Peptides against a protein of PDB entry 7SID. Designs and how they scored, part 37

Target 1, 151 residues: chain A of PDB entry 7SID
Amino acid sequence: LHMYLMLLKELPGEEYPLPMEDVLELLKPLSNVCSLYRRDQDVCKTILNHVLHVVKNLGQSNMDSENTRDAQGQFLTVIGAFWHLTKERKYIFSVRMALVNCLKTLLEADPYSKWAILNVMGKDFPVNEVFTQFLADNHHQVRMLAAESIN

## One batch from the design tools (peptide; aimed at target 1 R38 T77 A81 H84)

Design b2_p24_3_s4 (made by RFdiffusion4, then SolubleMPNN; from b2_p24_3, 16 letters changed)
Fold by OpenDDE base, seed 5:
Structure b2_p24_3_s4 (fold): chain B 151 residues (1-151), chain A 24 residues (1-24)
Amino acid sequence: as target 1 above (151 residues)
Amino acid sequence: DEKEKKEFLELIKKSLEYRKKKLE
């Protein structure tokens, strides 16, 4: 885990996008890692914060590439799982803050949720619709963070 | 714990399968 988190932390920012092949290699084990530490709030928060760089890379890549779609799918799968558990009140506000930041970054890249769509239990949920739900979050800091991206 | 783990993995599995079909 520590080695994996270090790799995520050291991902290049928006100014230096990572090759999609490398993004895929990092995303492939992500689901498994998240599943193992799904109850660890600190680890989940750390993961969500680190994958922000991945989101930035996804937004700048060629959307017509199969690898891009695959990477987007891998990432959105994890986000969908975190969102689902959030709805079940499994995560504290600090984790939800990190999740909102991910969703916010996704919306910056895809404001109309053309590709940023979560699939949970066989149903599609556009990220823009998912995001608006955090405007009514029980924690004021989460609501404030969500509201920053609306206007 | 095992129930939650199974649920999480099932969510991942179904989502990946869905997206795999869309890529085909």
Scores: peptide ipSAE 0.327, ipTM 0.837, DockQ to the pose 0.693
OpenDDE base, seeds 1, 2, 3, 4: peptide ipSAE 0.322, 0.321, 0.313, 0.323; ipTM 0.834, 0.835, 0.829, 0.834

Design b2_p24_4 (made by RFdiffusion4)
Pose (drawn by RFdiffusion4):
Structure b2_p24_4 (pose): chain A 151 residues (1-151), chain P 24 residues (1-24)
Amino acid sequence: as target 1 above (151 residues)
Amino acid sequence: EEEEEEEEMEEMWEETIEEFEEER
């Protein structure tokens, strides 16, 4: 777990992007890793805080081949799964804050929501519309974080 | 009750992943 978190945090870089096949290799076991630790709040918070680093390489669309969409879908389905579980009151405010940070990073990467769309229950939600929903949260810290990052 | 909650979370997680795998 430590090895995988370290690789996720360190390998991606903004100045010189990785090949997309390497991004796919990085994102391949993430679903299973998140599946094991669905119950644990601390591990989930750590996982989200470490995966928010892959958006810098994911946001590149110059080489918009099939691998790009595959990696974007692999990441967005995990983010949408976390958001859906959060809507059901399944996570504490720490995981919600980490998800807000991830969504803020996604909004930074794709301001127009061309590709950053969460898919859940056969429906699609743009990240910008989802982000404003956190202004009505039940925890003051998450609301303040969303209000401050609303820019 | 804790086991029911874990099963509900597992079901919602797997449904989301299965929809994505079917599209590919």

Design b2_p24_4_s1 (made by RFdiffusion4, then SolubleMPNN; from b2_p24_4, 14 letters changed)
Fold by OpenDDE base, seed 4:
Structure b2_p24_4_s1 (fold): chain B 151 residues (1-151), chain A 24 residues (1-24)
Amino acid sequence: as target 1 above (151 residues)
Amino acid sequence: KEEEENKEIDELFNKIIKEYEEKK
């Protein structure tokens, strides 16, 4: 885990995006890692904070290749899972904070949620709509973060 | 209490992952 998290953390920023193939390889184990540590909210928070770099890489890609779609799908699946559990009130505010940051970054990359769509329980939820829900989060810090992201 | 919460987390999370895998 720690090594994987380190890899995520050390990904180049937006100015130096990785090839999509490399991003895809990095994302392959992500769902499994998240699933393994889904109960550990501290780890979940850490993962969400680190995958911000992935979002930046995904956003820099103008290619609509199979690899891009695959990478996006793998990433969005994880985000969707975290969001789903959030909706079910399973994650504390610190995790939700990290999730909001992820969603914010997604919106920066895809403001109109053309590809940033969460599929949860057979339904599609555009990230822009999902993000709006955090404006009404029960925790004040989450609301504030969400609001700041809009303004 | 914690065990029940963990169980629910497991079920909810795995459900999403499973659905995605089935679509692939």
Scores: peptide ipSAE 0.465, ipTM 0.894, DockQ to the pose 0.808
OpenDDE base, seeds 1, 2, 3, 5: peptide ipSAE 0.458, 0.459, 0.459, 0.463; ipTM 0.893, 0.893, 0.892, 0.894

Design b2_p24_4_s2 (made by RFdiffusion4, then SolubleMPNN; from b2_p24_4, 13 letters changed)
Fold by OpenDDE base, seed 2:
Structure b2_p24_4_s2 (fold): chain B 151 residues (1-151), chain A 24 residues (1-24)
Amino acid sequence: as target 1 above (151 residues)
Amino acid sequence: EEEKEEEEIDEIWDSIINEYKKKK
């Protein structure tokens, strides 16, 4: 876990985008890592904070390749799981804060949710619609963060 | 109570991951 998280943390920003193939390789184990530590909310928070770098790389892609779709799918699956569990009130505010940051970054890359769509339990949820739900979050810091993202 | 919540987390994660794998 530590090594994987370190790799995610040290990813270059938007100024130095990685090849999509490299992004895909980094995303492949993500769901498994999340699954292993899904009960540890501190680890979940850390994971979500670190995958922000991956989101930035995904948003820089101008190619509609199989690898791009695969990478997007890998990432959105994880985000969808965190979002769904958030709706089920399973994650504390600190995890939700990290999730909102991920969603914010997605919206910056895809404001109209052309590809940023969460598929959960067979249903599609555009991130722009999902994001508005956090404006009504029970925790004031989550609401504030969500509000800042819209302005 | 905490154990129940953890089990529900497990079920949801497993469901979503399995669905994704099946779809691919």
Scores: peptide ipSAE 0.533, ipTM 0.898, DockQ to the pose 0.776
OpenDDE base, seeds 1, 3, 4, 5: peptide ipSAE 0.525, 0.526, 0.524, 0.524; ipTM 0.895, 0.895, 0.894, 0.894; seed 4 fails the geometry check

Design b2_p24_4_s3 (made by RFdiffusion4, then SolubleMPNN; from b2_p24_4, 13 letters changed)
Fold by OpenDDE base, seed 2:
Structure b2_p24_4_s3 (fold): chain B 151 residues (1-151), chain A 24 residues (1-24)
Amino acid sequence: as target 1 above (151 residues)
Amino acid sequence: SEEEEDKEIDEIWNEIFEEYEKKK
């Protein structure tokens, strides 16, 4: 876990986009890591904070490639799981804060949710619609973060 | 309880990723 998190943390930003093949390789372990630590909210928060760099790379690539669709699908599946568990009130505010930041970066890359769509339990949820739900979050800081992200 | 919450988290995660794998 430590080595993987370090790798995610040190990923280059949008100024230095990685080839989609490399992004895909980085995403492959993500679901497994999340699965192993899904019950540890501190680790989940850390993971969500570190995958922000992945989002920046996803939005800077050719959207027509199979690898891009695969990478987006893998990433959005993880985000969708975190979001769903949030709706089920399983995660504390600090995890929700990290999730909002992920959703914010997705919206920056895809403001109209053309590809940023969460598929959860067979249903599609555009991130722009999902994001607005956090404006009504029970925690003050989450609402504030969501509100700041819109402006 | 915390144990029940953990089980629910496990079930939700498993369901989501099983569905994802089926769609691939």
Scores: peptide ipSAE 0.377, ipTM 0.851, DockQ to the pose 0.791
OpenDDE base, seeds 1, 3, 4, 5: peptide ipSAE 0.371, 0.358, 0.368, 0.365; ipTM 0.848, 0.843, 0.848, 0.845

Design b2_p24_4_s4 (made by RFdiffusion4, then SolubleMPNN; from b2_p24_4, 16 letters changed)
Fold by OpenDDE base, seed 1:
Structure b2_p24_4_s4 (fold): chain B 151 residues (1-151), chain A 24 residues (1-24)
Amino acid sequence: as target 1 above (151 residues)
Amino acid sequence: SEKEEDERIDKLWNEIFDEYEKKK
């Protein structure tokens, strides 16, 4: 876990995105790691904070190839799962804040939610629509973060 | 129970990922 998290946080910024093939390799273990630690709030927070770098890499891709769609899909599946469990009130505010940051970064990369769509239980939820729900979060810091992130 | 909740979460995750794979 530690090594995997280090790889995630050490990804290059938007100026130097990784090849999509490398992003795919990094995403492969992600679902399993998240599943294993889904009840650990601190680990979930850390994962969500570190995958911000993945979002930045995905957003900088100029090619709509099969690999790009695959990478986006794998990532959005994980985010969708976190969002769904958040709706079921399984995560504390610090995890929700980390999730909001992920959603914010997705919106920065895809303001019109052309590809940033969460598919949960067979239904599609555009991230811009999902994001507005956090404006009504029970925790004031989550609401503030959501409000500040509106572009 | 905690066990039932774990199973529910596992089922949810598996269902989400299975649905994604099915759409590919």
Scores: peptide ipSAE 0.106, ipTM 0.693, DockQ to the pose 0.789
OpenDDE base, seeds 2, 3, 4, 5: peptide ipSAE 0.090, 0.099, 0.096, 0.099; ipTM 0.675, 0.688, 0.685, 0.687; seed 2 fails the geometry check

Design b2_p24_5 (made by RFdiffusion4)
Pose (drawn by RFdiffusion4):
Structure b2_p24_5 (pose): chain A 151 residues (1-151), chain P 24 residues (1-24)
Amino acid sequence: as target 1 above (151 residues)
Amino acid sequence: EEEEWEEEREEWEKLIEENREHFE
């Protein structure tokens, strides 16, 4: 777990992007890793805080081949799964804050929501519309974080 | 408790699979 979190946090870089196949290799076990630790709030928070670093390389669309959409779908399905589970009052405010940070990073990466769309229950939600929903949260810290990052 | 844990893993996998199909 430590090895995987370290690789996720360190390998992606903004100045010189990784090949997309390497991004796919990084994102391949993430679904299983998140599945094991679905119950644990601390591990989920750590996982989200470490995965928010891959958006810098994911946002590149110059080489928009099939690998790009495969990696974007692999990441967005996990983010959408976390958001869906959060809507059902399954996570504490720490995981919600980490998810807010992830969504803020996604909004930074794709302002026009060309590709950053969460898919859940056969429906699609743009990240920008989803982000404004956190202004009505039950925890003051998450609301303040969303209000401050609304820019 | 182990059975509930395995059911949660199956629900997770099913959700991710449905979402991947919808994305494709």

Design b2_p24_5_s1 (made by RFdiffusion4, then SolubleMPNN; from b2_p24_5, 13 letters changed)
Fold by OpenDDE base, seed 2:
Structure b2_p24_5_s1 (fold): chain B 151 residues (1-151), chain A 24 residues (1-24)
Amino acid sequence: as target 1 above (151 residues)
Amino acid sequence: SSSEERKEIEEWNKLIQESLEHMK
């Protein structure tokens, strides 16, 4: 886990995107790692914070390639799972804050949710619609972060 | 409980599997 998290942390940002093939390889174990540590709030927060770099990389890539679609799919799958469990009140506010930051970054890359769509239980949820739900979050900091993100 | 944990694991795995299949 530690080594994997370090790799995520050291991932180049928007200015220096990695080849999509490398991003895809990095994303492959992500769902499994998240599943294993789903109850560890600190690990989940750390993961969500680190995958922000992945979002930035995805935003700089050509969306028409198969590898890009695959990488987007794997990433959105994880985000969708976190969102779903958030609705089930499984995560504390700090994890939700990290999730909102991920959603914010997605919206910056895809304001109209053309590709940023969460598929949960066979249903599609555009990130722009998902994001607005956090405006009504029970924790004031989450609401504030969400409110700031739409300005 | 163990049953709750199993349910959570199953739910997560289901979410992952269905989402990935949808993207294909």
Scores: peptide ipSAE 0.105, ipTM 0.731, DockQ to the pose 0.678
OpenDDE base, seeds 1, 3, 4, 5: peptide ipSAE 0.101, 0.099, 0.101, 0.103; ipTM 0.725, 0.721, 0.726, 0.730

Design b2_p24_5_s2 (made by RFdiffusion4, then SolubleMPNN; from b2_p24_5, 14 letters changed)
Fold by OpenDDE base, seed 2:
Structure b2_p24_5_s2 (fold): chain B 151 residues (1-151), chain A 24 residues (1-24)
Amino acid sequence: as target 1 above (151 residues)
Amino acid sequence: SSREREEEIKKWNELIEESLKHRK
């Protein structure tokens, strides 16, 4: 876990996009890691904070390639899972804030949710619609963060 | 609880399975 988290942390931002092949390699174990540590709030927060770099890389990629679609799918699966468990009140506010930051970054890359769609339990949820729900979050900091992202 | 843990695992597994289906 530690080594994997370090790799995620060291990912370059939007200014230095990675080859899609490298992104895919990094995403492959992500869902498994998230699943394994789903109950650890600190680990989940850390993961969500680090995957922000992945989102930035995905936004700069050629959307027409199969590898891009695969990478997007893998990433959205993870985000969808976190969103789903958030709806079930499984995560504290700090984890939800990290999730909102991920969603914010997705919206910056895809404001109209053309590809940023969460598929959860067989249903599609556009990220823009998902994001608006955090405006009504029980925690004031989460609401504020969500509101700032819209303005 | 054990029940809650099983439910969470199931949900993650379902999401992963769905994603795999779409990639194939």
Scores: peptide ipSAE 0.142, ipTM 0.678, DockQ to the pose 0.508
OpenDDE base, seeds 1, 3, 4, 5: peptide ipSAE 0.135, 0.137, 0.128, 0.106; ipTM 0.675, 0.677, 0.671, 0.656; seed 5 fails the geometry check

Design b2_p24_5_s3 (made by RFdiffusion4, then SolubleMPNN; from b2_p24_5, 14 letters changed)
Fold by OpenDDE base, seed 3:
Structure b2_p24_5_s3 (fold): chain B 151 residues (1-151), chain A 24 residues (1-24)
Amino acid sequence: as target 1 above (151 residues)
Amino acid sequence: SSAEEQKEIEEWNKEIEEALKHRK
């Protein structure tokens, strides 16, 4: 875990996108890591904060290649899982804040949810529709963060 | 583990397994 988190932390910002091949290598173990530590709020928050850089990389990709689709799929799987468990009230507000930031970044890259679609339990949920649900979040700070993205 | 923890495990595992099936 420590080694993997270090790798995620060292991801370059939006100004220096990684090659898609490198993004894929980083995403490969992500689902497994998230699954193992799904009950650890601090680890989940840390992961979600670090994967913001991945979202930025995916959004800047102008190439609709197989690698891009694969990377998008792997990332969206993880986000979908976090969202699903969030609906079940399994994550504290700080984790939800991190998730909203990820969704916000996705909307900036794909405002009409052409590719940003969460598949959970065999059903598709466009991120733009998912995002609006956080406007009614039980925690004040989560609602405020969600509202900032609309205005 | 508690019933709640077991439910979380089951839900996450189902999502991961389903995602893996669709990716194959």
Scores: peptide ipSAE 0.055, ipTM 0.626, DockQ to the pose 0.373
OpenDDE base, seeds 1, 2, 4, 5: peptide ipSAE 0.050, 0.047, 0.034, 0.043; ipTM 0.615, 0.608, 0.562, 0.606

Design b2_p24_5_s4 (made by RFdiffusion4, then SolubleMPNN; from b2_p24_5, 11 letters changed)
Fold by OpenDDE base, seed 5:
Structure b2_p24_5_s4 (fold): chain B 151 residues (1-151), chain A 24 residues (1-24)
Amino acid sequence: as target 1 above (151 residues)
Amino acid sequence: SEEEEKKEIEEWNKLIEESLKHLK
């Protein structure tokens, strides 16, 4: 975990995008790590905060390549899982904040959710629709963060 | 409980599996 988190932390942002091959390598174990630590709020928050750089990278990549689609799919899978568990009230506000930040970044790259679509239980949920749900979050900071992203 | 934990793990794994199947 430590090594993985270090890798995520040191990911370059939008200014210096990573090669898609590197992104894929980072995303491969992501679902397993998230699953293992799904009940650890601090770890989940940390992971979600670190993958913000990945989101930025994905948004700047060529969307037509198979590798890009694969990377996007793997990432969105994890985000979808976090969102689903969030609806089941499994995460505290700080984790939800981190998730909203990820969704915000996705919307900045894909405002109309052309590719930013969460697939949960075989159903597709555009991120722009998912994002709107956080406007009614129980925690005021989450609502505020969501609101500032739409305006 | 162990049963609840198992259920959560299964749910997560199912979510991941169903979402990743289209990437194969």
Scores: peptide ipSAE 0.117, ipTM 0.713, DockQ to the pose 0.542
OpenDDE base, seeds 1, 2, 3, 4: peptide ipSAE 0.108, 0.114, 0.054, 0.028; ipTM 0.708, 0.713, 0.655, 0.613; seed 3 fails the geometry check

Design b2_p24_6 (made by RFdiffusion4)
Pose (drawn by RFdiffusion4):
Structure b2_p24_6 (pose): chain A 151 residues (1-151), chain P 24 residues (1-24)
Amino acid sequence: as target 1 above (151 residues)
Amino acid sequence: EEEEEREEEREERLKEVEEMLLAP
């Protein structure tokens, strides 16, 4: 777990992007890793805080091949799964704050929501519309974080 | 036809990941 989190945190870089196949290799076990630790709040928070670093490489669309959409879908399905589970009151405010940070990073990467769309229950939600929903949260700290990051 | 088959196989893998993560 430590090895994987370290690789996720360190390998992606903004100045010189990785090949997309490497991004796919990084994102391949993430779904299973998240599945094992669905119950644990601390691990989930750590996982989100470490995966928010891949958006820098994921946002590149110059080489918009099939690998780009495959990696974007792999990441967006996991993010949408976390958001759906959060809507059902399944996570504490720490995981919600980490999800807010991830969504803020996604909004930074794709301001027009061309590709950053969460898919859940056969429906699609743009990230910008989902982000404003956190202004009505039951925890003050998450609301303040969303209000401050609303810019 | 090969591009459509690859797209359908990718959609199926994503659906399986969604069902695994949202299983009760």

Design b2_p24_6_s1 (made by RFdiffusion4, then SolubleMPNN; from b2_p24_6, 10 letters changed)
Fold by OpenDDE base, seed 5:
Structure b2_p24_6_s1 (fold): chain B 151 residues (1-151), chain A 24 residues (1-24)
Amino acid sequence: as target 1 above (151 residues)
Amino acid sequence: MEREEREKKREKELEEIEKKLLAP
């Protein structure tokens, strides 16, 4: 876990995007890591904070490439799962904050949700619509962050 | 056909990860 988290943390920012092939390699174990530590709120928060850089990389990539679509799909699958579990009240506010930040970053990369669509239980949820649910979050800071993402 | 196959694959992956995350 430590090594993987370090790799995620050290991802370059938007100004220096990684090749999509490298992004794909980083995403491969992500679902397993998230699953393994799904009950650890701190680890989940850390993961979500670190994968912000992945979103930045995805936004700078050629959206028409198969690799890009694959990477987007894998990433969105994980985000969708976290969102689903959030709806199931499995995560504390700090994890929800991190998730909202991920979604916010997705909207920055894809304001019209052309590709940033969460598929959960066979239903599509454009990221720009997902924020509306966080506007009613029980925690004040989560509501504020969600509101900032919509405006 | 290719699009449909990708969609099916993504759905399967989602179901799998959701099951893992929701597992006790």
Scores: peptide ipSAE 0.046, ipTM 0.608, DockQ to the pose 0.532
OpenDDE base, seeds 1, 2, 3, 4: peptide ipSAE 0.032, 0.019, 0.021, 0.029; ipTM 0.563, 0.426, 0.472, 0.563; seeds 1, 3 fail the geometry check

Design b2_p24_6_s2 (made by RFdiffusion4, then SolubleMPNN; from b2_p24_6, 11 letters changed)
Fold by OpenDDE base, seed 5:
Structure b2_p24_6_s2 (fold): chain B 151 residues (1-151), chain A 24 residues (1-24)
Amino acid sequence: as target 1 above (151 residues)
Amino acid sequence: MEKEEREKKRKEELEAIEKKLLAP
């Protein structure tokens, strides 16, 4: 786990996007890690903070490529799961903060949620729609973070 | 046909991932 988290942390920023093939390789174990540690708030927070780099990479890629669609789907599935579990009140505010940051980054890459759509249990939830729900979060810091991310 | 099969496979894979993540 620690090695994987370190790898995620050290991903290059927007100036140096990863090849989509590399993104796919990083996403493969992500779902497993998330599944194993879904009940560990600290690990979930850390994962969400580190996968911000993935969002940035996805946003800079040609979305028409097969690899991009695959990577996009895998990533959004993970985020969708975090969203769903958040709706079920499984995560504390610090994890929700990290999730909001992920959603913010997605909106920066796709403001109109053309591709940034969470599919959860067969239903589609555009990220912009999901994001607005955090404006009414029970925790003040989450609301504030969501509010400042709108503009 | 190949495209359809690839998309179907991708969808099934994503559903499997989701199921794993949302399992009790």
Scores: peptide ipSAE 0.474, ipTM 0.866, DockQ to the pose 0.920
OpenDDE base, seeds 1, 2, 3, 4: peptide ipSAE 0.469, 0.468, 0.472, 0.473; ipTM 0.865, 0.865, 0.868, 0.867; seed 3 fails the geometry check

Design b2_p24_6_s3 (made by RFdiffusion4, then SolubleMPNN; from b2_p24_6, 8 letters changed)
Fold by OpenDDE base, seed 4:
Structure b2_p24_6_s3 (fold): chain B 151 residues (1-151), chain A 24 residues (1-24)
Amino acid sequence: as target 1 above (151 residues)
Amino acid sequence: MEKEKREKEREKELKEIEERLLAP
């Protein structure tokens, strides 16, 4: 876990996007790690903070690429699961903060949620619609972060 | 048909990922 998290942390930023093939390789173990540690708030927060680099890479990639669609799908499935568990009140505010940051970054890359759509239990939820729900979050810092993202 | 098959396989894989993440 530690090595994987370090790898995610050291991903290049927007200036040097990774090949989508490399992004896919990094995403492969992500769902397993998230599944194993979904009840560990600190690990979840760390994961969500580090996958911000993935979002940036996905937003810059060619939308017509099969690898891009595959990477987007895998990533959004993970984010969708975090969102679903958030709705089930499984995560503390710090994890929700990290999730909001992920959603914010997604909206920056895809303001109209053309590809940034969370599929949860067979239903589609555009990120732009999902994001607005955090404006009514129970924790003031989450609401503030969400509000700052809109303004 | 081949494209459709690949898409279905991708959807299946994503569903499996979701099930693993949301398993009780």
Scores: peptide ipSAE 0.374, ipTM 0.803, DockQ to the pose 0.881
OpenDDE base, seeds 1, 2, 3, 5: peptide ipSAE 0.371, 0.373, 0.372, 0.372; ipTM 0.801, 0.803, 0.801, 0.800

Design b2_p24_6_s4 (made by RFdiffusion4, then SolubleMPNN; from b2_p24_6, 8 letters changed)
Fold by OpenDDE base, seed 5:
Structure b2_p24_6_s4 (fold): chain B 151 residues (1-151), chain A 24 residues (1-24)
Amino acid sequence: as target 1 above (151 residues)
Amino acid sequence: EEREKREKEREEELKKIEEQLLSP
């Protein structure tokens, strides 16, 4: 876990996007790591904070490539899982804050949710619609963060 | 036909990952 988190942390920013092949390699263990530590609030928060760079990379990639679609799908599955668990009230506000930041970054890359669509339990949820739900979050800071992203 | 097959396989894989994440 530590090594993987360090790898995620050291991802380059938007100005220096990784090749999609490298993104795929990073995403490969992500679902397993998230699944394993899904009950650990601190680890989940850390993961969500670190994968922000992945979102930036996805936004800068060629959306027409199969590898891009694959990477997007893998990432969105993870985000969808976190969102779903959030709906089930499994995560504290700090984790939700990190999730909102991820969603915010997704919306910056895809404002109209053309590809940023969460598929949870066989249903599609555009990120822009998902994001608006956080405007009604029980925690003040989460609501504020969400509000900053929409307007 | 081949494209549809690949898309279906991808969808199934993603569903499995989701289930893994959400499993108790």
Scores: peptide ipSAE 0.071, ipTM 0.645, DockQ to the pose 0.824
OpenDDE base, seeds 1, 2, 3, 4: peptide ipSAE 0.048, 0.054, 0.045, 0.041; ipTM 0.620, 0.640, 0.613, 0.597; seeds 3, 4 fail the geometry check

Design b2_p24_7 (made by RFdiffusion4)
Pose (drawn by RFdiffusion4):
Parts: structure tokens; C-alpha cells; sequence
Structure b2_p24_7 (pose): chain A 151 residues (1-151), chain P 24 residues (1-24)
């Protein structure tokens, strides 16, 4: 777990992007890793805080081949799964804050929501519309974080 | 191209159901 979190945190870089096949290799076990630790709040928070570093390489669309959409879908399905589980009151405010940070990073990467769309229950939600929903949260810290990052 | 898009949607749906409703 430590090895995988370190690789996720360190390998992606903004100045010189990785090949997309390497991004796919990085994102391949993430679904299983998140599946094991669905119950644990601390691990889930740590996983989100470490996975928010891949958006810098994911946001590149110059080489918009099939690998780009495959990697974007791999990441967005996991983010949508976390958001769906959060809507059902299944995570504490720490995981919600980490998800807010991830969504803020996604909004930074794709302002027009061309590709950053969460898919859940056969429906699609743009990240910008989803982000404004956190202004009505039950925890003051998450609301303040969303209000401050609303820019 | 259409068949590739459908197969990709099916794989993503299976990953979603595995994470949300699968064992830990």
C-alpha cells in the first residue's frame, strides 16, 4: 500500500507528462485498492489525497488517443463512485474534504467540463454542477473549503 | 468504433459495481 501510494504521489509530473500507457498502468490497480479499503475512512482519505496528483497528467489531451479516454474513464468512474457513496452519508467530513480537493483539482484541469464528467447510475453530471452542491454540507469546514475554492 | 465504445462502457460499469457493491 505504501509503495503504491508513493508511486501515485511521485511518478506523475506536470512539466514533462508521462506516456499515457504508463498512466493506465498506474490507474489499473486503483479500483481494487479502493475496493479493499472502502470501510476505512483514514485510508480512503489518504488514497484521495494521493490520487489527486494524477489529474495533472490526465488533463493533457494533445495525444487524445483511445488510451486517453480509457485512463480518463478509469479515474472518473472511481471519483463518481466516491461521490455516490458520499451522497448516501457513508463517509466522514475528512473524506468529503479530500473529495472536494480532488474535484477542485479536476475543475482546475478542465474548466469547460469537456471530459470531466462523473458517471453514476447511468446518468452524467458535470463536475462544475456537482461542486456547488457542497455549499449546503452539514459540516462547516467542508462548506468553508468549497466557498473559498469556488473561484 | 461503435463496438469499442460499447465494450469500454461495459468495462467501466463493471468496475463501478465491483467497487460499490463488491466484497472488501
Amino acid sequence: as target 1 above (151 residues)
Amino acid sequence: EEEKEEERKERLKELFEHFVYGPE

